# Peptides against a protein of PDB entry 4QMF: the designs that were tried, part 61

Target 1, 175 residues: chain A of PDB entry 4QMF
Amino acid sequence: ESSFMTLFPKYRESYLKTIWNDVTRALDKHNIACVLDLVEGSMTVKTTRKTYDPAIILKARDLIKLLARSVPFPQAVKILQDDMACDVIKIGNFVTNKERFVKRRQRLVGPNGNTLKALELLTKCYILVQGNTVSAMGPFKGLKEVRRVVEDCMKNIHPIYHIKELMIKRELAKR

## One batch from the design tools (peptide; made by RFdiffusion4, then SolubleMPNN)

Design b2_p16_4_s4 (from b2_p16_4, 7 letters changed)
Fold by OpenDDE base, seed 5:
Structure b2_p16_4_s4 (fold): chain B 175 residues (1-175), chain A 16 residues (1-16)
Amino acid sequence: as target 1 above (175 residues)
Amino acid sequence: DEEIIKQAIEDLEKEL
């Protein structure tokens, strides 16, 4: 039997308590057991004797990872679908200066969230910028593109240049 | 979606 555990920050506790019955129900369909430990501040998923698909435990691991990083349950639970992958990109270590970090992180979002929305559409991914991480969900190819744009942004390359490149590539692929 | 992307690019270019 396999088991995975993820810690979550204290500020997520209230939300996780609220949705944990929904998490349990979603995982029960796959005979995956789960535990919310409020003392430790952890989520655990584990296979049972009735677990049929051995690979689903890895998706369950990803589910709790996404939930720990502020992805809402209705979006995070989509990770259990066969065609859905995810990535949690750590952005906090690229820049030591707090002000510079905040500015570069804000560039990922852009005015009215337009930069992020354009990137989501071009990569066919869901993207959430929160704290020191960017969470993304979608096809593997799209996730690879998202990681490139996010990391380059933290390295002071403005996302607009990548967005224009992705748009051109998409247009060329249609011809 | 195409129009959304194009408009987003236009808006971002104006901000730069």
Scores: peptide ipSAE 0.563, ipTM 0.946, DockQ to the pose 0.764; fails the geometry check
Fold by OpenDDE base, seed 3:
Structure b2_p16_4_s4 (fold): chain B 175 residues (1-175), chain A 16 residues (1-16)
Amino acid sequence: as target 1 above (175 residues)
Amino acid sequence: DEEIIKQAIEDLEKEL
């Protein structure tokens, strides 16, 4: 039997408590056990003797990782689907200056979230920018593109240039 | 979808 545990920040406790029954039901379909420890501030997923697909535990691990990074349950639970992958990109270590960090993070989101929305559409990914991490879900190719754009943004390359490039590539692929 | 992306790009360009 395999198990994975992740810690979550205290501010997520209330939300996780409210959705944990839904997490349990989703994982029960795969005979994966789960535990929410409010004292430790942890989530645990475990295979059982009834777990049919041993690979599903890795997806369950990703599920709790996404939940810990503020991805809402209705989106995070999609990770259990075979065609869905995820990535959690740490962005807090690219820039030491806090103001510069905030500016670059905001640039990734853009006005009214338009930059992020365009990136989501072009990569066919879900993207959540929060705190020191960017969480993404989607096809592997799209995730690679997201990581490139996110990291480049933190390296002071404006996302708009990548968005335009992706748009051109999309148009070419339709021909 | 394409129109949404184009509008988003236009809005972003105005802020640059």
Scores: peptide ipSAE 0.563, ipTM 0.946, DockQ to the pose 0.763
Fold by OpenDDE base, seed 1:
Structure b2_p16_4_s4 (fold): chain B 175 residues (1-175), chain A 16 residues (1-16)
Amino acid sequence: as target 1 above (175 residues)
Amino acid sequence: DEEIIKQAIEDLEKEL
């Protein structure tokens, strides 16, 4: 049997407590057990003897990973669907200078969140920029593009260039 | 969606 654990930051505790019954219910449908440890600040998922699909535990692992990174439950729970994948991109170590980090992270979001929205539409992904990570959910191809854009942004390549490229590719595909 | 993306690009070009 398999088990996975993830730590979550203290500021997520209140929210996680609020939605944990919903998490339990969602995972129970797949006979996956889960535990919220408020002392350690961790979430655990594990297979049971009744777990039919061994692969679902990996999706459960991803679920708690997403929840730990501030993805809301109604979005995060979609990871349990067969057609959904996710990625958690660490962005905090690309730049040592705090101000430069904040500036590049803000470029990824853009004015009024327009950069992020455009990227979401072009990749058909959900994207959340929070702290030192970017969480994304969607098709595998889209996730690959998201990671490229996010990492390049932290490497001082403005995401507008990638967005334009993706737009051109999409237009060409419609012909 | 296409119009949204185009508008977003226009907005972002102002920042460059």
Scores: peptide ipSAE 0.589, ipTM 0.950, DockQ to the pose 0.784
Fold by OpenDDE base, seed 4:
Structure b2_p16_4_s4 (fold): chain B 175 residues (1-175), chain A 16 residues (1-16)
Amino acid sequence: as target 1 above (175 residues)
Amino acid sequence: DEEIIKQAIEDLEKEL
């Protein structure tokens, strides 16, 4: 049997409690057991004797990872689909200056979230910027692009350059 | 989607 555990921050506890029955139901379809530990502040997923797909536990692992990073359940649960991958990008360690960090993180989101939305459309990914992480869900190729843009942004490369590049690539692919 | 992206790019360029 395989099991995975992830910790979640206290501010996430109330939400996780409200959706945990939905998590359980979603994982039950795959015969994956799950536990929400409010004392420790952890989520655990486990295979059972009835688990027929051994690979699904990895997706369950990703599910709780996404949930811990503030991805809402209706989006996070899509990770259980075969065609969906995810990435959690740590952005907190690129800069030591808090103000610089905040500015660069905000640049990634952009006014009214337009930068992020454009990036989502171009990469066909869902992207959530929260705290010290960026969570992304989508095709592997798109995820690779997202990681590049996100990390470069934290390295003071403006996302606009990547967005333009992605636009060019998209136009070329239509031909 | 294309129009949305193009508009976003235009807006972002103005912010640079």
Scores: peptide ipSAE 0.583, ipTM 0.949, DockQ to the pose 0.790

Design b2_p16_5_s1 (from b2_p16_5, 6 letters changed)
Fold by OpenDDE base, seed 4:
Structure b2_p16_5_s1 (fold): chain B 175 residues (1-175), chain A 16 residues (1-16)
Amino acid sequence: as target 1 above (175 residues)
Amino acid sequence: MDEELNRLSEEILKEA
């Protein structure tokens, strides 16, 4: 039997306690067991003898990973769907200067969240910028594009350049 | 969606 564990930051504890019954219910449908350890600050998912699809444990792993990175449960639980993939992009190591990091991270969101909204539309992904990570959910192609934009942004390439590129590609795909 | 994307892109350009 397979199991996966993910640590979560202390500030997520209250929220995770609130939604854990929902997590349990969602995973029970697949006969995946789960444990919330408030002492260690961890979430664990495990296959059981009744788990029908052995691959679902990987999606359960992704679920707790997303939850640990502040993705809300109603969105994160969609990872259990067959057509949904995710990516957690670490952005904290691209720059050492805190101010520079904050500025570049803010560029991903943009004024009124417009940059993020545009990127979500173009990639057909859900995207959450939080702390030192960017969490994304959607099709693999879209996720690849998101990662490119996010990492390049942290490398001081403004997202607008990629947005324009994606818009052009979208137009070409219509023809 | 296309109109929205155009609007968003224009707004982003103004701030870039």
Scores: peptide ipSAE 0.423, ipTM 0.913, DockQ to the pose 0.099
Fold by OpenDDE base, seed 1:
Parts: structure tokens; C-alpha cells; sequence
Structure b2_p16_5_s1 (fold): chain B 175 residues (1-175), chain A 16 residues (1-16)
């Protein structure tokens, strides 16, 4: 059968321990087995001979990937739904200068998180900016838009440009 | 949503 493993950072260990029974229960409904390895710092998901839908393992893979990137379980578990997709966007390699990186990453969040909230509304996605990654969950079209905005931001294109464009497109679509 | 987006965009522009 199929299996996937994801490493997680040390600071995530305590949280993962607290929710792992919930992860197990959620995956058991699909006959997907899972293992939390605290020594290695990894999560593993695998199909069993009782797994009915072989494609669900890919969603389980995405679940542990999201959890490793600090997405809370109540949000991450939604990936198991058929209508939900996700993307983990690596942002750490666009800029070598740390200060410039931090500044551009902060633009994604904006004042009081307003930039992020606007993007979430416009794309109908959940978006979490943490460390060197941006995690997003939602419809495929929305995810594509999120990735464009995030990557362009790291390339020094301010998110407000895309936000205004998306707002105009939204207004035009109502007519 | 439109009113909220307008408010949000204005706040973003202040620091852009």
C-alpha cells in the first residue's frame, strides 16, 4: 500500500501530541493508519487493506503537511473533504536578505492582518503565514490566486495591487 | 463583503 511521511519542527511537537488522537480518529473513518514519531519528529500516514478509496491517502498526506506547517487541526482536517484543496507555498528562498524577507512577509499580513483577511475573502481561502511558508486551503481557483499574490509579494510586488484587481473582477462578475 | 473589502483596502493603502 501507499504511505507518506512529513517532518515537523520541534516547536510543533507539544501541539501535535495534544491533537493526535483526533487525527487518528479522523483518519480511521477512512481506514487510513497514522503514526506520530516524536523521536524522529515525523508524522506518517498509510493505507490499509481496508482502505476503500485509494485517493484519500493523498488527502491524508496533505493533512499532515498542513499540520507540520502550524495549521490548526480543526482547519487542517477539512482537507479530507472532497471539495477542499490546499497549497503550501515556500517563501523563504525569494530573498536572501533577512530584513527584506521579514518586511515582504509582513506585507502579506498587513496592518492588523487586513491584507490577509482581504485575500481570504477575495479568494475564499484560508491562509496562514508562518515561518518560511504560506499555507492555504480552499478552491483551486482561489489557491492559484493566493500563490500568485504571495510569490509576487516576495518579488516586491505589493499585495494591494492584486487586491484591487481582484475587487474589480469581483464587481464585474456581479453584472 | 464589498463594504468590508473597501475598508480593508483603505487600511492597507495607508501603509503601502
Amino acid sequence: as target 1 above (175 residues)
Amino acid sequence: MDEELNRLSEEILKEA
Scores: peptide ipSAE 0.399, ipTM 0.906, DockQ to the pose 0.099
Fold by OpenDDE base, seed 5:
Structure b2_p16_5_s1 (fold): chain B 175 residues (1-175), chain A 16 residues (1-16)
Amino acid sequence: as target 1 above (175 residues)
Amino acid sequence: MDEELNRLSEEILKEA
């Protein structure tokens, strides 16, 4: 039997408590057991003797990882679908200066969230910028593109350059 | 989608 555990920050505790019954119900459909430990601040998922698909435990692992990084349950639970993948991109270590970090992180969102919206459309991904991580869900190809844009942004390459490139590629693919 | 992307890109450029 397999088991995976992830820690979550204290500020997520209240939300996780409110949705944990929904998490349990979703995982029960696959005979995956789960535990919310409020003392340790952890979530655990594990296979049972009734687990039919051994691969589903990896998706359950990803589910709790996404929840720990502020992805809301209605979106995070989609990771259990066969065609859905995810990536959690750590952005906190690219720069040491906090002000520079905040400015570059804000560029990912852009004015009125327009940069993020454009990236989501072009990559067919869900993207959440929160704290020191960017969480993304979608097809593998899209996820690779998201990671490139996010990391380059933290390296001081403005997302607009990648957006224009992706738009051109999209247009060429239609012909 | 193309029209929306064009609009979004234009707005992003204004702030870049």
Scores: peptide ipSAE 0.472, ipTM 0.924, DockQ to the pose 0.099
Fold by OpenDDE base, seed 2:
Structure b2_p16_5_s1 (fold): chain B 175 residues (1-175), chain A 16 residues (1-16)
Amino acid sequence: as target 1 above (175 residues)
Amino acid sequence: MDEELNRLSEEILKEA
């Protein structure tokens, strides 16, 4: 039987405790067992003898990974859908200077969150910028684009250039 | 969506 565990930061404990019954119910539909360990600060998912689809454990793994990175449950649980994929992009190690890091991370969000909203629309992804990671959910093609934009942004390529490119591609695809 | 994207793009450019 397969099992996966992820650690979560202390500040997520209260929220995870609140929604854990919902997590359990969602995974029970697939006969996946789950455990929230508040002492260790971990979430575990595991197959059972009644698990029908062995691949669903990988989606359960992704679910707890997303939850650990501050993705709200109503969004994170969508990962259990067949057509939904996710990516957790580490952005904290691209820049050593903290001020530069914060500045570049803010560019991903943009004024009033407009940059992030535009990117979400263009890639058909959900995107959450939190701490040292960017969590994204959506189609594989969209996720690939998100990762490119996010990493390039941390490499000092402004997201607006990619947004314009994606807008052009979208327009061309309609013709 | 296109109109919204254009609006968002213009606002982003102002701060870029």
Scores: peptide ipSAE 0.417, ipTM 0.911, DockQ to the pose 0.099

Design b2_p16_5_s2 (from b2_p16_5 with E6N I13L E14K)
Fold by OpenDDE base, seed 1:
Structure b2_p16_5_s2 (fold): chain B 175 residues (1-175), chain A 16 residues (1-16)
Amino acid sequence: as target 1 above (175 residues)
Amino acid sequence: LDEELNELSEKILKEA
């Protein structure tokens, strides 16, 4: 049997405790076992002798990874669907200067989150910026686009260039 | 560029 474990930040503990019964129920449908360890601060998923789909454990792994990075359960649980993929993009290592990091991260989000919401629509993805990571869920092509925009932004390439390109592509697809 | 980006973003959101 296969098993995967992920650590989560202390600030997520209260939330994870609240939704863990829902996590268990969702995974039980696939005969995947799960454990929340509050002492270690970890989540574990594992196959059982009744697990019929060997690939679902990888989706369960992704589920706990997303939950650890502040994705809400109602969104994160969608990863168990066959047509849903995810990506966790580390953004904390592109710049050493804290102020520069904050500035570029804020540029990605935009006023009132408008830039991020627009990017979500253009890529048909869910995107959450939290701390040093960006979590995304959606189709593979959309995820690739999200990662490009996010990483380029942290490399000081302004998101406007990608947004314009995506807008043009969308307009062309409507015709 | 920041202002232009915000304008484009708002346009996308309004048209959705």
Scores: peptide ipSAE 0.741, ipTM 0.972, DockQ to the pose 0.984
Fold by OpenDDE base, seed 2:
Structure b2_p16_5_s2 (fold): chain B 175 residues (1-175), chain A 16 residues (1-16)
Amino acid sequence: as target 1 above (175 residues)
Amino acid sequence: LDEELNELSEKILKEA
């Protein structure tokens, strides 16, 4: 039997408590057991003797990882779908200067989140920028594109170049 | 570039 554990920050505790029954129900469909440890501040998922598909434990691992990084449950639970993948991109270590970090992160998000929303549409991904991480969910191809745009932005490569590229690719894909 | 990016983003959002 396989198990995975992830820690979550204290500020996430109240939310996780409110949705944990829903987490349990979602994982029960796959006979994956789960535990919320409020003392340690951890979530654990594990296979059982009744687990049919052993690979689902990896998706369960991703689920708790996403939840720990502030992805809301209705979105995070979609990771259990066969065609859904995810990525958690660490952005906090690209720049040591906090002011530069904030500016580049804001550039990625854009006014009213317009840049991020546009990127979501172009890549067919869900994207959440929270603190020092960017969580993304979607097709593998889209996730690769998101990671490139995000990391390049933190490296001071303006997102406009990637947005234009993605727009061209989208047009070429149309008949 | 920031303004241009925002304009492009808005266009993408309107088309969707």
Scores: peptide ipSAE 0.742, ipTM 0.972, DockQ to the pose 0.979
Fold by OpenDDE base, seed 5:
Structure b2_p16_5_s2 (fold): chain B 175 residues (1-175), chain A 16 residues (1-16)
Amino acid sequence: as target 1 above (175 residues)
Amino acid sequence: LDEELNELSEKILKEA
């Protein structure tokens, strides 16, 4: 039997308590067991004797990872689909200066979230910027592109260069 | 660059 555990920050406790029945129901369909430990502040998923597909435990692992990083359940649960992958990008360690960090993170999001929404469309991914992490869900190719843009932005490479590149690639792919 | 990026982003969103 296989098991995975993920810690979550205290501020997520209330939300996780609210949706945990939904998590349980979703995982029950695959005979994956799960536990929410409020004392430790952890989520655990594990295979059971009835688990048919052993690979689903890896997706369950990703589910709790996404939930720990503020991805809402209706979006996070899509990770259980075969064609869906995810990535959690740590952005907090690229810059030591807090002001520079905030500025670069905001640049990634853009006014009214327009930059991020555009990036989502270009990469066919869901992207959530929260705290010191960026969570993304989508096809593997798109995820690779998202990570490149995000990390480069934190390295002070303006997102406009990548957006233009992705636009060109999209147009070429249509022909 | 920030302004230009926003304009491009809005264009992308409009075409979607």
Scores: peptide ipSAE 0.736, ipTM 0.972, DockQ to the pose 0.984
Fold by OpenDDE base, seed 3:
Structure b2_p16_5_s2 (fold): chain B 175 residues (1-175), chain A 16 residues (1-16)
Amino acid sequence: as target 1 above (175 residues)
Amino acid sequence: LDEELNELSEKILKEA
């Protein structure tokens, strides 16, 4: 039997309490047990003797990881699907200057989140920028593209170059 | 570039 735990910040406690019954029901379908520890501030998932697919525990691990980083449950739970992968990109270590960090992060998001939404469509991914991390969910190819755009943006490469490239690739794929 | 990116993004969103 396998077990994984992740810590979550205090400000996520109220939300996690609200949706934990839904988490339990989703994981019960796969005979994965889960525990929300409000004292420690942790989520735990573990296999049981009735767990049929041993690989599902890794997806459950990813589920609680996504939830800890502010991904809402209706989106995060999709990670349990076979064709869905995820990536958590740490962006806080690319720039030491706080103001520069904020500016580059904002450039990635864009006005009203337009840049991020466009990137989601082009890569067929879900993308959430929160704090020092970017959480992404989608096909592996799309996730690779997201990571490239995100990291390059933090390295001061403007997202417009990647967006144009992705647009061209998308157009070619339709033919 | 920021303005151009926003215009391009809005176009992508509109066509979706």
Scores: peptide ipSAE 0.738, ipTM 0.972, DockQ to the pose 0.938

Design b2_p16_5_s3 (from b2_p16_5, 6 letters changed)
Fold by OpenDDE base, seed 5:
Structure b2_p16_5_s3 (fold): chain B 175 residues (1-175), chain A 16 residues (1-16)
Amino acid sequence: as target 1 above (175 residues)
Amino acid sequence: MDEELDKLSREILEEA
């Protein structure tokens, strides 16, 4: 039997408590057991004797990882679908200066969130910028593109460069 | 740059 555990920050505790019954129900459909430990601040998923698909435990692992990084349950639970993948990109270690970090992180979002929305549409991904991580869900190709844009942004390459490139590629593919 | 990005974003949203 397989088991995976992830820690979550204190500020997520209240939300996780409110949705944990929904998490349990979603995982029960696959005979995956789960535990929310409020003392340790952890979520655990594990296979049972009734687990039919051994690969589903990896998706359950990803589910709790996404929830720990502020992805809301209605979106995070989609990871259990066969065609859905995810990535959690750590952005907090690219720069030491906090002000520079905040400025570069804000560039990913852009005015009224338009930059982020453009990236989501071009990559066919869901993207959430929160704290020291960017969480993304979608096809593998799209996820690869998201990681490139996010990491380059933290390296002081403005997202507009990649957006233009992706738009050009899209137009060429339509012809 | 922000203005250019807004323009591009609007175009993308229109196609969606």
Scores: peptide ipSAE 0.038, ipTM 0.689, DockQ to the pose 0.753
Fold by OpenDDE base, seed 3:
Structure b2_p16_5_s3 (fold): chain B 175 residues (1-175), chain A 16 residues (1-16)
Amino acid sequence: as target 1 above (175 residues)
Amino acid sequence: MDEELDKLSREILEEA
């Protein structure tokens, strides 16, 4: 039997308590056990003797990872679907200057969130920019594109250039 | 989707 544990920040405690019954119900369908430890500030997922697909534990691991990084449950739970993958991109180590970091992170979102929304549409991914990480969910190809755009943004390459490139590639793929 | 993307693209370019 396999087990995975993820720590979560204190500010997520209230939310996780609220949705934990939903987490339990979702994982019960796959006979995966789960535990929320409020003292330690951790989430744990475990296979059981009734777990039919042993690979589902890896998706359960990803679920609690996403929840720890502020992804809301209705979105995070989609990771249990066969065709859904995820990525947690660390962005806090690209720039030492805090102001520069904030500015570059904001470029990912853009005015009224339009830049992020465009990127989501082009990559067919869900993307959440939170703190020092960007969480993404979607097809593997799309996730690779998201990571490239996010990391390049932190390296001072504006996302708009990648968005234009992705738009051109999309049009070419239709031909 | 295409119409939505076009709209967003225009908004991004105008606000950039």
Scores: peptide ipSAE 0.065, ipTM 0.738, DockQ to the pose 0.099
Fold by OpenDDE base, seed 2:
Structure b2_p16_5_s3 (fold): chain B 175 residues (1-175), chain A 16 residues (1-16)
Amino acid sequence: as target 1 above (175 residues)
Amino acid sequence: MDEELDKLSREILEEA
């Protein structure tokens, strides 16, 4: 039987405790067992003898990974859908200077979150910027684009460049 | 979506 565990930061404990019954119910549909360990600060998912689809455990793994990175449950649970993939992009190690890091991370979000929203629309992804990670959910092609834009942003390539490129590509695809 | 993207793009460019 397969099992996966992820740690979560202390500040997520209260929220995870609140939604854990919903997590359990969602995973029960697939006969995946789950455990929330508040002492260790971990979430575990595991197959059971009744698990029909062995691949669903990987999606369950992704679910707890997303939850650990502050993705809300109503969004994170969509990972259990066949057509949904996810990516957790580490952004904290691109820049050593904290001020520079904050500035570049803010560029990704943009004024009033408009940059991020534009990127979400163009890639058909959900994107959450939180701390040292960016969590994304959507089609694989979209996720690839998101990762490129996010990493390039941390490498001092402004997201607007990619947004313009994606807009042009979208227009060309309609003609 | 196109209209929204155009609006967002303009706002981003103005504040960048």
Scores: peptide ipSAE 0.061, ipTM 0.734, DockQ to the pose 0.100
Fold by OpenDDE base, seed 1:
Structure b2_p16_5_s3 (fold): chain B 175 residues (1-175), chain A 16 residues (1-16)
Amino acid sequence: as target 1 above (175 residues)
Amino acid sequence: MDEELDKLSREILEEA
């Protein structure tokens, strides 16, 4: 059958250990097997002969990917729902200068997290900025918008530009 | 939501 493996950073180990029984229980409902390897620092999901829907393994793959990127389990597990999609956006390679990278990444969050919150509301997505990645969960249309804003931000286009555009589009859609 | 977004937008602009 099908299997997928994802590596996770060392700092995530403690958390993953604490929630792994919950991960197992969630995946057992779909007859998906899972393994946490603390030596390698990996998570694995795989179908079994009892797996009814073969497509669920792809969602399980996404689940462990999200968990590896610091998304909390109560949020990440929602990926198993049919109406939920996700995206992990790599932002670490847009800028070589570390200070510039940090500054642009901070623009995504904004003062008191308000920029990120605005983007979440406008796109109907969950968004987590952590390290060299931005993890997002929500509808496909919203995810496309998030990726555009995130990548443009790393290309030195301030998120406020897109926020204004999204707000205008929202108002027009109500009429 | 609109009022909240307006507030957030203003706050973002003040810091930009």
Scores: peptide ipSAE 0.064, ipTM 0.736, DockQ to the pose 0.099

